Peptides against a protein of PDB entry 6TME. Designs and how they scored, part 131

Target 1, 324 residues: chain A of PDB entry 6TME
Amino acid sequence: NRLKRAYIALQAWKKAFYSDPFNTAANWVGPDVCSYKGVFCAPALDDPSVLVVAGIDLNHADIAGYLPPELGLLTDVALFHVNSNRFCGVIPKSLSKLTLMYEFDVSNNRFVGPFPTVALSWPSLKFLDIRYNDFEGKLPPEIFDKDLDAIFLNNNRFESTIPETIGKSTASVVTFAHNKFSGCIPKTIGQMKNLNEIVFIGNNLSGCLPNEIGSLNNVTVFDASSNGFVGSLPSTLSGLANVEQMDFSYNKFTGFVTDNICKLPKLSNFTFSYNFFNGEAQSCVPGSSQEKQFDDTSNCLQNRPNQKSAKECLPVVSRPVDCS
Target 2, 324 residues: chain A of PDB entry 6TME as posed
Amino acid sequence: NRLKRAYIALQAWKKAFYSDPFNTAANWVGPDVCSYKGVFCAPALDDPSVLVVAGIDLNHADIFGYLPPELGLLTDVALFHVNSNRFCGVIPKSLSKLTLMYEFDVSNNRFVGPFPTVALSWPSLKFLDIRYNDFEGKLPPEIFDKDLDAIFLNNNRFESTIPETIGKSTASVVTFAHNKFSGCIPKTIGQMKNLNEIVFIGNNLSGCLPNEIGSLNNVTVFDASSNGFVGSLPSTLSGLANVEQMDFSYNKFTGFVTDNICKLPKLSNFTFSYNFFNGEAQSCVPGSSQEKQFDDTSNCLQNRPNQKSAKECLPVVSRPVDCS

## One batch from the design tools (peptide; made by RFdiffusion4, then SolubleMPNN)

Design b2_p16_7_s2 (from b2_p16_7, 9 letters changed)
Fold by OpenDDE base, seed 1:
Structure b2_p16_7_s2 (fold): chain B 324 residues (1-324), chain A 16 residues (1-16)
Amino acid sequence: as target 1 above (324 residues)
Amino acid sequence: DEEARKRLEEILAELR
């Protein structure tokens, strides 16, 4: 009996709660699991005459505890949303049995350990949100081989390089922000055919920006701020026909910010502050447009306010990095 | 809860 298995799983989970401040699981009593708060039943896909637990939503429940292996008994779950809790430990490998998993949101918890590779075993997964946890180590390249719509990895402890397989991703939104990723952005990034938003904020990324970024014609948000990027901005950025929000602040960029970038047709906000740019086109000057917002603060620009001193600029500007 | 239910129905429709 599938509901009986669900009962076993849910009772094991309740037992794994250390704290339930909102008494979310107070009604988790008895065999009628479909009446449990946060538990959603639906007709089984393989037999519409059978009700199964198809979804879990415990978002914002502030529950402290862990995920017991018995959760693997919830084999019919397609939606698993438990964000904004205080769950700790690791994601159980037993969840590999949840072959219908479509949306997995464990964001804003206290999970630890390496990337939950069990997520790679879900053939139908479209939405993966593991942000705001303490996951660590390398990001498995295989994550981008999956046909995901959204991948949220930000605010964790991931290290190493961005996998070259990123170009294979069909995701519209990918966040890497606030991790410890290092190395260069792969040139394959330009092959992300469905990308709308990508965020690299606050990592240890370095090197030159790849020219292939300019191939991301559907991107509306591109944020590479707070890294260690060097060199000039690629001229190919003129190809970002739909970019609205662009941020390159807090890097080590040099060179000239061109008209072709600042006059992008959909550009709303362009922040390139806290770099070592030594020139900008008139179209890049803050206040030059009523429709666009620019920030050129703390660069090496002449005749602009709030710039770095000559002492700070000279050592860097005099030694431009050749990205060719 | 209703939002989750609605989303679940959409997901299940995609999985069929």
Scores: peptide ipSAE 0.753, ipTM 0.975, DockQ to the pose 0.968
Fold by OpenDDE base, seed 3:
Structure b2_p16_7_s2 (fold): chain B 324 residues (1-324), chain A 16 residues (1-16)
Amino acid sequence: as target 1 above (324 residues)
Amino acid sequence: DEEARKRLEEILAELR
């Protein structure tokens, strides 16, 4: 009966296809759903003698359509990968019935509406990828209460502030890039104990960077470029013992870029271009190291090429923001 | 398809 429900769901979905350029669903005929392309069956967790639809993978199928509510009948699905399609509409709330959901990848589609809160209802969710869509509104704070390994939110229309609950996240990778997030990075960020990569690129974030960033001992990638951050770089950044890629470019930072930052032991690339830094340590100068790459372009540095004019620098440099 | 199947098996093993 579980496969019958799956059949109903999958046929409803096929009917919801507007375009199937690769004829992915061409063989979606008949009750044998386990033979459907992109449909994967496995023994049920609660009864190994029962075969159920446990996974859907329609990645890169370029399918246009929407997700019908009947997909909620796929109660045994733990893997749902439909990235790189042209699905539109909203994520059905009926998916709350998919209590085994472990990986949910709907990235690179045309989904709209608020954050799909149905994802929060999945107790076993470990991987959430909703990037490259048109999701909008506020990010639910509860997202960071979940034990997710990765959270991909980039390239959407999310706005408002980053929830302070971010510190509760156990994710190794979190992307906020290319949204409309505003406000400051929460000080609780330093509590992210498993964080390896975090990307804030291309938002409307502002204020001073919290000192607590320096507590991110495991971070290898920290990109805060293309925002409105002000003030000096926190001295505590010297604590980023494992950072390899660091980007603060295209902000409004001021002050001095210190040796303690540029001499970070694992630092490979450090980009701090397009700011208003008025000084840098010798170790920060591009070309000073063969192992490290630096970019100091378009700052207010003396005796460096490709810097801002005095006219542009003076108003900002003379009025540095005190982050203390 | 094989990649997805493999990953699914890993997931199911984790869920058990």
Scores: peptide ipSAE 0.715, ipTM 0.972, DockQ to the pose 0.961
Fold by OpenDDE base, seed 5:
Structure b2_p16_7_s2 (fold): chain B 324 residues (1-324), chain A 16 residues (1-16)
Amino acid sequence: as target 1 above (324 residues)
Amino acid sequence: DEEARKRLEEILAELR
């Protein structure tokens, strides 16, 4: 019965293909769905004597089409990987029936619409990758209430603010890059105890960086480049004991880049170019260390090459934003 | 894809 439902689902999906350049679904014929290319069967968790479709992997198939609602019949699927295709439309709400969903990767497609809230209905979800699509609208705060290991949201059309619930996230990797997020980074960010990598590149974020960033003891990558951040770098950044890659370039930061930041023990790359910093410690100067790479280009630094003109600097530097 | 199968087995083991 379960395999029959799977057959119905998979045939409906095949019918929903507009193009299959590699003929991936060529063998999707007949009731033996377990032999289908990209379809993986396993004993059911509730009854080991029953064989069910437990995984789909169609990565890199360049298939054009959409996800039909009949996919909801694949109730035993725990792994759904369909990245690097040309699937369009929305993620069907019928996927809520896939209660065993553990890894959901629809990255590098042409999906549209709001955040696929159906993903929030999956109690066992650990991996969510929806990057490189055309999802839009608000990010639901509930996404960070889930016990996810990784959240990839980059390269979409998401807008609005980043939810304050971010502090509840247990994810090690979170990407917001190349969206339309606005507002400030929530102060609750410091509560992300398992965070290793977080990327905010290329959004419309603004305001001061919260001091709580310094509480991210496990973070190795922190990239906030290409936004509208203002003020000085928080002194608490000296607490980032494990940061290796840090990028604050292309913002509107002011003030002094301190020795305590540039001497972070595991810091490999620190880019703070294209801001309005008016001073830096000697340890921050490019070339000052053989183990660390710095970029101070296009700031308001004295006696450094490739800096902004006094005319450009004066209006900004003379009116520093107070982040206290 | 053997890699996908392997990962699936790991996932299923976790879910059990």
Scores: peptide ipSAE 0.723, ipTM 0.972, DockQ to the pose 0.957
Fold by OpenDDE base, seed 2:
Structure b2_p16_7_s2 (fold): chain B 324 residues (1-324), chain A 16 residues (1-16)
Amino acid sequence: as target 1 above (324 residues)
Amino acid sequence: DEEARKRLEEILAELR
């Protein structure tokens, strides 16, 4: 009996709770699991006459505990939302049995360990949110082979380089922000055909920006701030026909910010502050447009306020990195 | 949670 298995799983999970401040699981008593708070039943896909547990939503319950292996008995679950709790430990490998998993949201918890590779085993997965946890180590290249709509990885402890397979991703939103990623952005990034928003904020990325970024025709948000990028901005950025928000602040960029970038047709905000740019087109000057907002603070620009001193600029500007 | 129920129904429709 599928509901009996669900009962075993849910009771094991309740036992794994250390704290339930809102008494969310108070009614998790008895065999009628479909009446449990946060548990959603539906007719099984393989047999509509059979009722199964198809979804779990415990968002914002502030529950402390862990995910026991018995959760693998919830084989009919397609929606698993446990956002904003205090669950700790690792994601159990037994969840590989949840072959209908479609949305997996474990964000804003205390999970640790490597990337939960069990997520790669779910053939129908479309939404993966593991942000605001303590996941660490390398990002598996296979994550970008999945047909995901969104990939949220920000605010973790991921290290190493961004996989070259990123170009295979069909996701519209990808966040890498506030991790420990290093190395260069892969040139394959330009192959992300469905990308709308990508965020690299607050990593240890370096090197030159790849020219292929300019191929991201559908991107509306591109944020590469707070990294170690060097060299000039690629001229191919003029190809970002739909970009609205662009941020390159807090890097080590040099060179000239061109008119072609600042005149992008849908550009609303462009922040390139806290770099070593030594020139900008008139169209890039803050206040030059009513429709666009620019920030050129703390660069090496002449005749602009709040710039770096000559002493700070000269060593960097005189030795520009050649990205050719 | 009616919102979660609605989303689940949408998901199940996609999986069918």
Scores: peptide ipSAE 0.732, ipTM 0.974, DockQ to the pose 0.963

Design b2_p16_7_s3 (from b2_p16_7, 10 letters changed)
Fold by OpenDDE base, seed 4:
Structure b2_p16_7_s3 (fold): chain B 324 residues (1-324), chain A 16 residues (1-16)
Amino acid sequence: as target 1 above (324 residues)
Amino acid sequence: SSEAEKRLQEILEELR
């Protein structure tokens, strides 16, 4: 039966533990898997008279080990939360059998290998958190074809470009931060109709910001700091009617920071420090507003404190990149 | 955790 399969899976997993500091799996003994710590049972969706393992929560257990292929026997699991452990290895392909997977959180572990493509096989997946691991390689374009609510990819070893399919994403939150992504932000980004928060911090992204960013009407957080972006800020950023937190710091931007950006109606924090901006509107000056906080540190602004030297500024400011 | 169990119930309702 289904619980017997779950027993086999869970016992195989227990055997795959190298260390269990909090003795989380101490009670993982016997056939009554529904009594196991961190294991949650519920009536099966296809037959309410049958009890199945529907959820796993081992968050913050500091368990060292790996995910054995027998976990594929947990076919009824819809919630899989194992963050803040020390699991290593790869995500088993056998998890493709978990067709009810809805939330998959393996963040803060030691997983390696390419993007876990098994996640693409889950038709009902809404929440994907694989941040703070050692995943590497390319991000599959198909990830953004899925009807996900949230995608957390930050703090990994992903490289290559951001797929153009990003515009198809229905996610409200997407994080790319602290990877090795390169290339430009795709112009299709403006088509992300449900986007509230997007973070690009600490990658190797470059080129000009696409004008289409201004179409992100629902975005409240936009952070593109610590990259290699060049050129001027798009004038279309005036369209970000709901942006509250905006960060373009630690790039190679040039040009003038305009009133249209700094006077955005819901803007609370705007950081554009550590660039090569050579001018800013009065509305962008730190201290100019009681409701907004600005940081213009380490630019090429005249009559402002803590700016770059002329020696640092001149080579860049004199050769502005044309993004037109 | 209790919060996970609560969330699971919400998820299962969505999947039905």
Scores: peptide ipSAE 0.748, ipTM 0.974, DockQ to the pose 0.942
Fold by OpenDDE base, seed 3:
Structure b2_p16_7_s3 (fold): chain B 324 residues (1-324), chain A 16 residues (1-16)
Amino acid sequence: as target 1 above (324 residues)
Amino acid sequence: SSEAEKRLQEILEELR
């Protein structure tokens, strides 16, 4: 009996709660698991005459505890939302039995350990949110082989390089922000056909931006701020026909910010402050457009306010990195 | 929540 298995799993989970401030699991008593708060039943996909636990939503419950291995008994769960809690430990490998997993949101918790590779075993997974945790180590390249709509990795402890397999991703939204990623952005990034938003904020990324970024025709948000990028902005950025928000601030970019970038047709905000740019086109000057907002603060621009001193600029500007 | 239930229904329809 599937509901019996669900009962075992849910009772094991209740026992794994250290604190339930809102008494969310207060009604988790008895065999009628479909009446449990945050538990949703539906007819089984393989047999419509059988009711199964198909979804769990415990978002914003502030529950402290861990995920016990018995959760692997919830084999019919397609939606698992437990964000904004205080769950700790690791994601159980037993969750590999949840072959219908479609949306997995464990964001805003206290999970630790390596990337939860069990997520890679789910063939139907479309949404993965593990942001605001303490996951660490390398990002498995296989994550981008999955047919995911969104990948949220931000605010963790991931390190090493971004896998070259990123180009295989079909995700519309990918966040890497506030981790410890290093190295260059892979050139394969230009192969991300469905990408709308990508965020690299606050990592240790370095090197030149790949020219292939210009192939991201559908991207509306591109944020690479607060890294260690060097060199000039690729001229191929003129290909970003749909970009609305672009941020390259707090890097070590040099060179000239060109018209072909600042005149992008959908561009609404372009921030390139806190770099070492030594020139900008008139179209890039803040206040030059009513439709576009620019920030050129703290560069090496002549005749602009709030720029770096010559002492700060000369050592960098005089030795530009050649990205060719 | 009612939102989660609605989303679940959408997901199940896609999985069918």
Scores: peptide ipSAE 0.702, ipTM 0.969, DockQ to the pose 0.948
Fold by OpenDDE base, seed 2:
Structure b2_p16_7_s3 (fold): chain B 324 residues (1-324), chain A 16 residues (1-16)
Amino acid sequence: as target 1 above (324 residues)
Amino acid sequence: SSEAEKRLQEILEELR
């Protein structure tokens, strides 16, 4: 009996709660699991005459605890939302039995350990949110082989390089922000066909930006701020026909910011502050447009306010990195 | 959450 298995799983989970400040699981009593707060039942896909637990939503419950292995008994769950709790430990491997998993949101918790590879075992997964946790180690390259709509990885402890498989991703939104990623952005990034938003904020990324970024025709948000990027901005950025928000601030970029970038047709905000740019086109000057906002603060620009000193600029500007 | 239940129904329709 599927509901009996669900009962075992849910009671095991309740037992794994250290704190339930809102008494969310107070009514988790008895065999009628479909009446449990945050538990949603539906007819089984393989047999509509059978009622099964198909979804769990415990968002914003501030529950402290862990995920016990018995959760693997919830084999009919397609939606698992436990956002904004205080769950700790690792994601159980037993969740591999949840073959219908479609949306998995464990964001804003206290999970630790490596990337939860069990997520890769779910054939129907479309939404993965593991942001605001303490996941660490390498990002498995296989994550980008999944047909995901969104991939939220930000605010974790992921290290190493971004996998080259990123180009295979069909996700519209990908966030890497506030991790410990290092190395260069893979050239394969230009192969991302459905990308709308990508965020690299606050990592240890370095090297030159790949020219292939200019192939991201559908991108509306591109944020590479707070990294260690060097060299000039690729001229191919003129190909970003739909970019609205672009941020390259807090890097080590040099060279000239061109008209072709600042005149992008959909560009609303372009921040390139806190770099070592030694020139900018007139179209890039803050206040030059009513429709666009620019920030050129703390560069090596002449005749602009709030720039770096000659002493700070000279060593960097005189030794530009050749990205060719 | 009524929102979650609604979303679940959408998901189940996609999985069918």
Scores: peptide ipSAE 0.730, ipTM 0.972, DockQ to the pose 0.947
Fold by OpenDDE base, seed 5:
Structure b2_p16_7_s3 (fold): chain B 324 residues (1-324), chain A 16 residues (1-16)
Amino acid sequence: as target 1 above (324 residues)
Amino acid sequence: SSEAEKRLQEILEELR
């Protein structure tokens, strides 16, 4: 009996709650699990005559607790949304039995441990949100082999490099922001044909930006701010025909910011402040356009306000990194 | 939530 298994799972979960300030699970009593708050039933895909638990939504419940292994008994769950709680511990490997998992949102919790590799076992997964947790370690390359629409990894403790497999991703939105990723952005990034938004904010990324970024013709948001990138901006960035928001601030970039970048047709905001740029085209000057917003603060630009001192600029500008 | 229920129905249609 599938509902009986669901009952066992949900009761085990209720028992695993340390705090339920809104009494969300107050009605989690008795075998009628389909009446439980936040539990949604539907006819089973393999047998429409059988009712099963197909979805869980406990978003914003502020529940403290953990995910017990008995949750693996919820084999028919396709939607699992438990964001904005205080769940801790690890994601149980027993969730591998949830083969219909389509959307998995555990964001804004207190989960720890390595990347939940159990997510890789779900063949139908399209949405993965694990942001605002304490996940750590390496990002498995296989994450980008999956046919995901969105990958939210930001605000965790992930380390190591961005996998080369990123180019295989079909995701429209990918966030790496506020982790501890290091190394270079892989050149394969240009192969992300469906990418609309990518965010690298606040990592330990370094090296030159790959020229292949310019191949991201569908990207509307590209934010690489607050890293350790060096060298000049790739000339191929002129190919970003649809970019609206672009941020390279708080890096160690040098060279000249060109017209070809600042005159991108869809560009709305371009922030390249807090770098070591030693020149910019007139089209890049803040206030030069009514349609575009620029920030050139704290660079090595001549005849511009709020720039770095010659003492700060000279050591860096005189020794530019060759990215060729 | 009602929104989640609607989304679930959409998902189930995709999985069929």
Scores: peptide ipSAE 0.705, ipTM 0.969, DockQ to the pose 0.940

